# Designs tried in a protein design run: peptides against a protein of PDB entry 5Z08. Part 322

Target 1, 168 residues: chain A of PDB entry 5Z08
Amino acid sequence: RQKDEWAKKTSSLMKQLDWFIGEHLGAMLAAEELGGPVVGELMEIDPDDLSAGFNAHGKLKKATSQPDLDRRQRRIDDIWGPQDEQGQAHKRKRGADEALAASAEMRDLIEQLMNKLVEAGGDNSATYVEIPRESAAARFLVRSKVAMFHPNDARRLRLVDFGRDLDD
Target 2, 222 residues: chain B of PDB entry 5Z08
Amino acid sequence: GLPRLIDAIEEASKIPAKRRQTPIKPTIEKLTTHLYTHGASPDSLLRLADLLTLRNHLDQASLAAITRNLYPSSTVSDEVVLRFIGALGHGQLKPTLALQALFLRWLVMVYHLLENPGVLGQVYGVLFDLLDTAAIRPQLCHLLALVTRRKHVRPFRIQAILTLSRQTGGDPNLTGLLRVFKNYYPEIIVGDATKGRASAFKHPDPQWRQHLDEIQQRRSEA

## One batch from the design tools (peptide; made by RFdiffusion4, then SolubleMPNN)

Design b2_p29_4_s1 (from b2_p29_4, 13 letters changed)
Fold by OpenDDE base, seed 3:
Structure b2_p29_4_s1 (fold): chain B 168 residues (1-168), chain C 222 residues (1-222), chain A 29 residues (1-29)
Amino acid sequence: as target 1 above (168 residues)
Amino acid sequence: as target 2 above (222 residues)
Amino acid sequence: MILRYLDAAEQVRYYIEQISENIAKLKKL
């Protein structure tokens, strides 16, 4: 009985996580990959500094010269700006496709990380997932304090074992 | 006085009804009459909270009668609040869900008398996680509507309410709570969950409120 | 719904933590 309740609750939480990834997180991760803000960081962005755009690290670009700022701001505005004409539809479609791809990557990565943690049976060395690249998804999980990179290999990611703290 | 009545009930609560030398009902009636007339002091309120929340041999009708007459004569301490919050949920040692609903209703009705309303904000997660319990959901949503601040309106809670709203066929109380959330974040897309009737979270008992106000006024004049 | 980037991290952490805890509980049964 309790097992069934916990299993049901786990399944419900997984569905909620899946929904959250698809509806919210995927778009944010896609924006990060496109050079937007870094997901999971407190960006104290002064509204006035929003005009300066973000560097490749999601940090506010220092107010260097105007032209490249306009292009990134246009990309953000093209993703989030008002739906004007035909060209915005293509950019919106591309943004949607990138959000879908980011969502899929995040889902897959979480699944792999969870599976490895379950399979490892307490062996921390066996909990690592090999990641093909340091994606926005991987970095996000690390920033979220749910995953950690291998200290010597940034291509290896493991889930934090939250289950250990319940026995003490 | 009230302390002596509580003493008698506390002692009687330790003994099964069949083993009591005297019926408890007359003492409960005296207690409820006293509470209705004078209210409960902070100290008496704490003792009564223990009687209501801890497992004892008092019958459900007596516990309900005490709860319905639990007029604070002054403020409600954090300790009293936490006793009632700690009594919520499922478990063999927990009060019945019907009694828990009365406790939540009481907390709603005395919310303005809390010494520290922030205490409910600290236990917000505990309250929120009980929304799946249908028997207490109406009063729980009302309490959450009072307690909710911007810091509590998190994506997971929005989604949890949306999911639960779909599962319940659009419970008006959940829709009402989502409306409260939307006040803090207008951009919350509630979708089909907003198509239903929302609870307005009106005061549960206007007569009880009026009587509480009379008790509170008499103390300020004394 | 406009989510803060920090809120998204907290949200995912909550889900992963709760799922992990539930899995751990399930393994003990």
Scores: peptide ipSAE 0.395, ipTM 0.472, DockQ to the pose 0.278; fails the geometry check
Fold by OpenDDE base, seed 2:
Structure b2_p29_4_s1 (fold): chain B 168 residues (1-168), chain C 222 residues (1-222), chain A 29 residues (1-29)
Amino acid sequence: as target 1 above (168 residues)
Amino acid sequence: as target 2 above (222 residues)
Amino acid sequence: MILRYLDAAEQVRYYIEQISENIAKLKKL
């Protein structure tokens, strides 16, 4: 009974995480890869940008006066912005493709990290996943404090073991 | 080894400097050299946290030197964190505000090594209530910027920062913390309090970070 | 509702933490 309840809860949480990655996080990571704002980091918001406020989407409202901040916001707007002109359609398609790619990369990385943690049987040395590059996904997991790089090898990433009892 | 050095310093800390048979400075230098080379284990960190936070007869220069070399070789336990948090604020039995600022800086620099980062979220109120203390405010704001979550951003705290910002003439660290709050609630009207330079809360010491990474690397190979 | 960048990190942490804890509990059974 208790095992079944925990298994069901775990499955439900995995589905929620998968949904969250696809619907929200993938596009944010794609924006980061495209040189947008860093996910999970304190954005250095210029005081003038603070005065412009944030839109309903938590994005800085474009202050008309700062063209360079306009570029990062444009990349986010290119991913999430409305369907207007033909040239925006190609940028939106690219943004959508990048969001799908980022979502797939994040899902795969989380799956590998969790599988290695399960397989390691308590051996921390066996919990590392080899990553092909320091992606936005990998950096995000480290910033979120759910993963850590191997101290000597930035191509090795491990999941933080939240199930360790402090008494062990 | 490190435990024997800590034993010697603990015994010396019980005795006023003028009554010590031997100078403690050479032992402090050996300790700081050892910490720089090898870091401190969780057990050693706890003992050193007690030496740093409890009232004793160690001089401020020695306490500062230990704090500047307090590299964890491993994780930082909740108990170690709570020793440093308990040492904050005003009181005759508390460390100097200068030393408290070093403790807060240390917590910022080791924040990624905490066994449970949530422990700082549990003591968020204690940290926040110290923002009126000018001597530790820069490091407090930086630590709070790392710790703040949506649950901590409350109307009374927003108003407290706005009021304190006006009283301080727009302290850039308070403006920086208010930016963190605005990341959780964009509708926060910052008004004239944001018309100043905000702190970016950059890493306080890149060289210390690099050296910490080297110490942490050696542990994963052992 | 577009989750803010900081909220996204917190949300992912919540999911991974809860999943990891549940997996650990399942292994002890």
Scores: peptide ipSAE 0.408, ipTM 0.418, DockQ to the pose 0.278; fails the geometry check
Fold by OpenDDE base, seed 5:
Structure b2_p29_4_s1 (fold): chain B 168 residues (1-168), chain C 222 residues (1-222), chain A 29 residues (1-29)
Amino acid sequence: as target 1 above (168 residues)
Amino acid sequence: as target 2 above (222 residues)
Amino acid sequence: MILRYLDAAEQVRYYIEQISENIAKLKKL
């Protein structure tokens, strides 16, 4: 009974994470790979300060008077925004394709990290996933404090074991 | 008086129905009649909250009858609120989901009488994590609609509602809660999941409200 | 959108943490 409830909850959370990756995070990671803003660096910024926008280096601009909430949506929309109808369709398609690719990469990476943690049976040395490159996805997971690189090998990534602290 | 009725019910609640020397139903009827007429003081309300939320040998019909007549004569303390919140969820020691739905409905109806409305905001996460429980979701969404403040509207919760809304085929209570979230963050993209009917979160029982107002008015005149 | 960028890391952390905790609890059963 409890096992079924926790399994259901886990499945629900996985579906939520999958959706979040597909609908939100994939586009953000794709933007980062394209030289856009880094996801998760500005976690301590007051939502009111966020209205000021970011410079080309991803730093917060000083709050000028009119919070053009529309300007950042417009800059994402301008990065993704309509040039000529054909160029817009191609840019939207390319953006959608990059977001899908980033989503797939993040999903696969999370799945591998979780599987390795489960398979390792408590052996930290066996929890590492080999990553082909330092992707926006990998960097994001490290910045999010959910993954760690191997101290001697940046091609090896492991999930933080949040379950260990439950035994103490 | 009410304390003596509660004493008798507390003692009876320790004993299985088949082993009781006297039927408890007449005492429950006296209690519910008293509650309907006079309401419950803060002290009596706490004792009744314990009877309703702790595992005992009272039957579900009696517990439901007490809950339906649980009119506060004054305020509702944080302790009383926390008893009801602590009774929510799945578990062998928890009340039935039907009774939990009545508790949530009660909290909605007495929300304006809470000594500290902020207490529900402190347990917001506990309430929110129960949204997957279909049996209590309607009342839970209504309570969350009252309790939600800007600090509670987090992206993970927005996402959780959106996901659960899709999984449920667009539950109107979830759509209603998402509209409440959108009041704090207008930029929330309410996708196709919210094109459906939203709950308006109207008062669950206008007659109960009217009777509560009459009980509360008598307190102000005393 | 900005809230999405800043909170994306916290959201992913929340999901992964909760999933990991649930998996750990499931292993103890």
Scores: peptide ipSAE 0.393, ipTM 0.459, DockQ to the pose 0.268
Fold by OpenDDE base, seed 4:
Structure b2_p29_4_s1 (fold): chain B 168 residues (1-168), chain C 222 residues (1-222), chain A 29 residues (1-29)
Amino acid sequence: as target 1 above (168 residues)
Amino acid sequence: as target 2 above (222 residues)
Amino acid sequence: MILRYLDAAEQVRYYIEQISENIAKLKKL
């Protein structure tokens, strides 16, 4: 009975997380990958500043005439900017596609991290997932304090075991 | 439905409690139950914001109960936000500071649902100037921590927080806000004011958040 | 927008924390 209640609650929370990833986080992560704001950090992103684009560190680039900045800014504006006319449909589609991709990456990463934590049976060394790259998703989870990189290998990510504090 | 409950409460709000033919409490309970179950639409939120922010004959317990159950089923409009912001501060026509603190807490909890979060940035000065009001300062600092952008971090505001921090003996909420300011201007020498305990500005009600998320999800599935 | 990002981190942390706690509780049963 309690097991079923906890299982249902877990399933509900997973659905909630999945929804949150799809509806909110994916677009934010996509923006980060496009050089937008870093999710989970207090970034100086004025909506008006989103129009100026982001530097390699996710900081707002001053509206310097650099064409690449304008392109990134256009992409961010395309994802998050005001819905002006015809060019927006393709830009929205691309932004949506990037948000979907980021959502999928985050979902997959969380699933892998959770699975490894369950499989490890308490062995911290076995909890690491190999990540192909330091994605916005991976960095976000670390910033969110839900994951940790291996001290010596940034390609290895593990979930923080929040359950351990319940055994003490 | 919710609109009819709001209608009944609006009508009752025009009448002093002693002159009401029917107790309002059962209607408030129905409203809060409905809000808890289904949330409030944008239109309902606006009407409820008016009930909460405008001077009427509703009792403080009823107003607080509505505010505690004010789950948006969708987005929160600028108009709704501005109603709550306009209700802040001192004045005979303004809600109690206790209720204002609940409004600020509500704004913190629904910040991610704002149609235009920039609206709070536009009223940043109004919010900032209320920092001296101790009764609302905790929630106000939390909201400001959310709203603050580089454009808001001005020398006069830095100095104002520093001064107020000294005057308050280092209010943790002000220290928290100063840390937010320092994120935009690392060169801000906060001195001893930031060495103290700072508020982490954690979500004020995790259960409320969870329930809000459940309400929001039901909308996306429909 | 910035707050949406901070809120997102807190929200994801909440979900993952709660899920992890629930899984841990399920393992103890």
Scores: peptide ipSAE 0.405, ipTM 0.474, DockQ to the pose 0.339; fails the geometry check

Design b2_p29_4_s2 (from b2_p29_4, 15 letters changed)
Fold by OpenDDE base, seed 4:
Structure b2_p29_4_s2 (fold): chain B 168 residues (1-168), chain C 222 residues (1-222), chain A 29 residues (1-29)
Amino acid sequence: as target 1 above (168 residues)
Amino acid sequence: as target 2 above (222 residues)
Amino acid sequence: MILRYLDAEEQVRYLIEEISRLIAKAKKL
């Protein structure tokens, strides 16, 4: 009986998480991946300023036009720039597609992380998921303090084991 | 009990070693043994924090031994944390930098037992401004890695750590802290000059952690 | 706007933490 109640509650919480990812988080993650604001506070740092790095004197180097930054800015402009009604519809669709993709990535990552934690049976070495890249989703989970990178390998991510604190 | 041992050490701490009627070492050994076996209550932690952080006549070896055995049996209060934070930095009234490094290491190891982890976030600036102090930098970076939240990742701090990283030839602990910042600001370029392996901020002492867990578990069973 | 974003990380943390706790409890039975 108690196991069934916990299973039902778990299922309910997973549905809430899934809903939250789809309805709110996906769009924000997509914006971050596109070079927009990090999910959270718009840092008062121009990404161009950070990409430029700092000179030996701690002064901001002139943003070297890294072609990738121009692509991100173009993507941001392509998503957020004023466009005609048809262009807005295409931008909205593209934004929706990117939000769906980001939502799917986050869901998949959480699922993998949870599955690995369950499968590892307490072996911390077996709890790591290999991630192909540092994504907005991965960074978000780390910021949320629910995941941790492997200390020596940023391609390995694990879920924080909150269950160990329950033996109190 | 632990309170009586602390009383004896407090009284001895007021007297220069050469003027003590009895050696303090046996009492310190009893204290450290007791701490190792049972840990310290919140009240005992506060008293011990005062002994460790305030200028007194205790020798550095004794202070270090107490710090290495400072297992909380329960939680760590804001007041205890603030005593250790207040002991950081330069000054004749401050503990030695070696002892400060032990305090920071301790805070890292007991971070999960803080009654209010937010207290460290409130003093984030104080901690961050000490990053230039090489002797405490490794443990300080580790603590900051735990404490850092979005609100702390500000442009001036990003610039400061990048500058300090260059000045230090890419201290791996600073690189590790920059990696933490990068989670909040992906555009942070951890420069190529930091070919240095970023510090992983591993637990400083796995055996100490295991023993802490055993002390904490015994309290939950009692 | 800022408050909503702080809210997302905390919300996800809460949900994942609670799920993890329930799973851990279920394993102990």
Scores: peptide ipSAE 0.429, ipTM 0.740, DockQ to the pose 0.314; fails the geometry check
Fold by OpenDDE base, seed 5:
Structure b2_p29_4_s2 (fold): chain B 168 residues (1-168), chain C 222 residues (1-222), chain A 29 residues (1-29)
Amino acid sequence: as target 1 above (168 residues)
Amino acid sequence: as target 2 above (222 residues)
Amino acid sequence: MILRYLDAEEQVRYLIEEISRLIAKAKKL
C-alpha cells in the first residue's frame, strides 16, 4: 500500500515536472542555447552587456560585431522578432521546434541523472552522466542546486542525492 | 538537562580561568556529550551561539569542542545564523580566525536546516568581502557556493574573484566559486590553468553529517 | 516575469528533490 502510494505520488510529480518543462522551461532553455538570456537573467543585466561577454579579467568586452554572435542573436530575432505573417508563422514554428528540442534534452538529462543515481547504489563515483557539452539544461540544473559537475571534468554531471540522508 | 549545563558555562565564562572555584572542563565535557547525543534546541543554539561568538573567558579548546558538537536537534533560526556571521572578520572583539573557520564549516553543514536560507543571501556581500582572509577562505567559498543566486553574481564580484584568484596563484576554492558563477554567466572565462584545480566543495565531514541525520530523525519520530 | 523565472529553478528543485526522496523511501521497503 505505502509503496503504491509513493509510486503514484512519484508519477504525479514526474508529470508535473514534464508539464513544467514543456510549457515553461523549454522555451527559456532554447532562448539561452540560441545565445539569448540565461534563464532568469531578465532583471539586472542589459542584454547588450551580456552579448559582449567577459574577458579573462572579468571586464565586459565591447560588443564587437562578432558575426557568430550576430547569427545567434539573429536566430533569436528570427524566433521572437516582429516579421510579416508568413515569417511569423515560420518563426513561431521554429521557436516551437527549438523549445521542443530543449524540452526533450532536459527530460532526457533528468532521466539519465536519476537513473544513474539509482543504479549507483550509493557509489558517488558511478553517479555521473557524461554530457556531450555544457548545455543550458545542464547549467540550469546546477543553478537549481539539483546537479553538480565533476570537479575535474565539466562533461560529467551528477544528481544531488537528496535521499542519502534517508538511507543512512 | 542542557539548559542547566549552559547556565553553568555562561556563569563560568564571566570569570577568568584562574579565578574559577571549579574546573570548567568537566562541565564542557558533559555539554559536548549531551549535544552529541541529543543535539541542541533552537533556544539552546542561540545561547550557545552567544557563548561562541561573544568575548568571554572560555578557552579556545572548549569553544572549538562546543562548535564541533553543535548539532541542531531542529531548525536553525536567522538569529543564530546572524550571530555567527556577525562574529566573522578582523577585530579584537571577534573570535579567532580558526574559530571563525569552524563557524563557517558549521554553517555549511547545517545549511539545509536553516529556517530561512535567504538570510545568508541578504548578508552575501559581507561574506564575499571576507574572501581575502586566507584562513577562512576555503569555508567561505564553500558557503558562498551554496548561497549564490543570480542576484549575487554581478560584474564587480566576477572581477573581484578573478583578481583575487590571480593574486593567490589560483586558489582552488576561488576557482570553484568562479565555476559556480559561470553557471549564471557562461561567458566567464575560467583560465585553463585553473580548470583542473577547482574545489568540488564536498561535505566537510561525512561522519558529522551522518550523526546529524540520526539526531534529526529522532526528532521526526517524536 | 522575474518571479516566474526565480520560480523555475525553485520549482524544478522542489520537484526533483521530492521525487528523489520518494524513490529513496521506496528502496527501503
Scores: peptide ipSAE 0.436, ipTM 0.747, DockQ to the pose 0.339; fails the geometry check
Fold by OpenDDE base, seed 2:
Structure b2_p29_4_s2 (fold): chain B 168 residues (1-168), chain C 222 residues (1-222), chain A 29 residues (1-29)
Amino acid sequence: as target 1 above (168 residues)
Amino acid sequence: as target 2 above (222 residues)
Amino acid sequence: MILRYLDAEEQVRYLIEEISRLIAKAKKL
């Protein structure tokens, strides 16, 4: 009975997570991947200043008029900016496709991380998932304090084991 | 019990070692043995934090021994945390830098037992401004890596780490902290500023962690 | 359930943490 209740609760929470990823988080992650604000950035930092990045001195790179930075900002503007009706439909579709892709990436990453933690049987070395790149999804999970990069390899990510404290 | 041992040490701490009628070392050994076996209650932790952080006549070896055995049996209050944070930095009335490094290491090891982890976020600036102090930098960077949130990652702090990293020849702990910041600002270039490997910020003492877990388990059964 | 407007990071943390705890409990039974 108790196991069945926990299974039902787990299923309910998984559905809530999937819903949250699809309805809210996917679009924000897509914006971050396109060079928009980092998810949860209510930072008063002008996105234009962030797009310039930081030099080796920690100074904002002057937005070099490099047409390619204009491309990321144009992509943000293309996804979120008010353009003409036909251009808007294609841009909205592209934005929706990118949000769906980001949602799928986040779901897959969470699933892999959880599966590896379950399979490892307490061996922390076996809990790492190999990631092809540092994605917005990976960074988000690290910021959320649910995942950690391997100290010597940024291509390896593991889930934080919240269950270790449950041996009581 | 533990309160009586603390009372005896508090009284002895008011008197210079040369003027004590009885040696304090046997009482310190009883205290550390008790702490190792049973841990410290929240009330005992506060009293011990005062003994460790306030200027008194206890020797450095005794203070270090107490700190190394400072196992919480329960949670760690904001007041206890703030005593240790207030003891950091330079000053004639402050503990030695070696003892401050032990306090920071302790805060890292008990971070999951804090009643309010947000208290460290409120004093983030105080901690960050101590990064130039080489003797405590390794433990300080580790603590900051745990505490850092979006609100703390600001351009001026990014610049400060990069500047200090250059000045130190690429301290791996600063590189590790900058890698934490990169999660909030992916455009941060970590590689060019730092010739060194980033610190892993691994748990400082796995044996201490295991023993802490055993002490915490006994409380949940009682 | 007052969806406390937890920021996205805190919401995901809460969900993953709770799921992980439930899975761990279910394995011990």
Scores: peptide ipSAE 0.435, ipTM 0.746, DockQ to the pose 0.323
Fold by OpenDDE base, seed 1:
Structure b2_p29_4_s2 (fold): chain B 168 residues (1-168), chain C 222 residues (1-222), chain A 29 residues (1-29)
Amino acid sequence: as target 1 above (168 residues)
Amino acid sequence: as target 2 above (222 residues)
Amino acid sequence: MILRYLDAEEQVRYLIEEISRLIAKAKKL
């Protein structure tokens, strides 16, 4: 009886997580991947300060004409700039496709992280998922304090074991 | 009981070692044994925090021994945390930097038992401004890695870490903290060339953790 | 329970933490 209630609650929470990823988080992650604001930054940091990026000295890069900055700024301007009607539809579709892709990446990453934690049977060394890149999804989970990078390998991510707090 | 041991140590702490009628070492050993076996209640933790952080006549070895055995049997209050934070930095009335490093290590190891982890976030600036103090930097970076949230990751702090990292020749703890910041600001270039392996911020003492867990379990069974 | 509009990070943390706890409890049975 209790196990069935927990299973039902787990299923409900998984559905809520999936919904939240699809309806809200995916678009924000996609924006981050495209060089937009980091998820949740919109409230506290002047977008202008972030868009400038940081130089190797941690100073806000003045908008100096480095070609790669121009490409990101063009992408931001392409995403957020006044678009002609035909350009808006294509960009909205691309944005939707990118949000869908980001949602799928986040779902897959969470699933892998949870599966590895379950399979590891308490062996912390076996809980790491190999990630192909440092994604917005991976960074988000780390910021959320639900995941941790391997100390020596940024390509390895593990879920925080919240269940151990019950046995201790 | 623990309160009586604390009473005896508090009274002894007021008296210079040369003027004590009885050696304090046996009482310290009893205290540390008790702490190891049973942990400290929130009230006892506060009293012990005062003994550890306030200037008194206790020797450094005794203070270190108490700190190493400072197992919470329950939660850690904001008041206890603030006593340890207030003891950090330079000053004639402050504990030694070696003892401060032990306090920071303790805060890392009990972070999950804080009644309000947000209290450390409120004093983030105080902690951050101590990063130039080499003797406490390893433990301080570890604590900051746990405490850091978006609101703390500001351009001036990014710049401060980068500057200090250059000045220190790439301290691995600073690199580790900068990596935490990079989660909030992906644009942070952690120079590849810093041969300094970022600190892993692993648990400082796995045996201490296991023993803490055993003490905490006894509370859940009571 | 009015899910106070927790920031996205807090919302995901809450969900994953709760799921993880439930899975851990279910394994002990």
Scores: peptide ipSAE 0.436, ipTM 0.748, DockQ to the pose 0.333; fails the geometry check

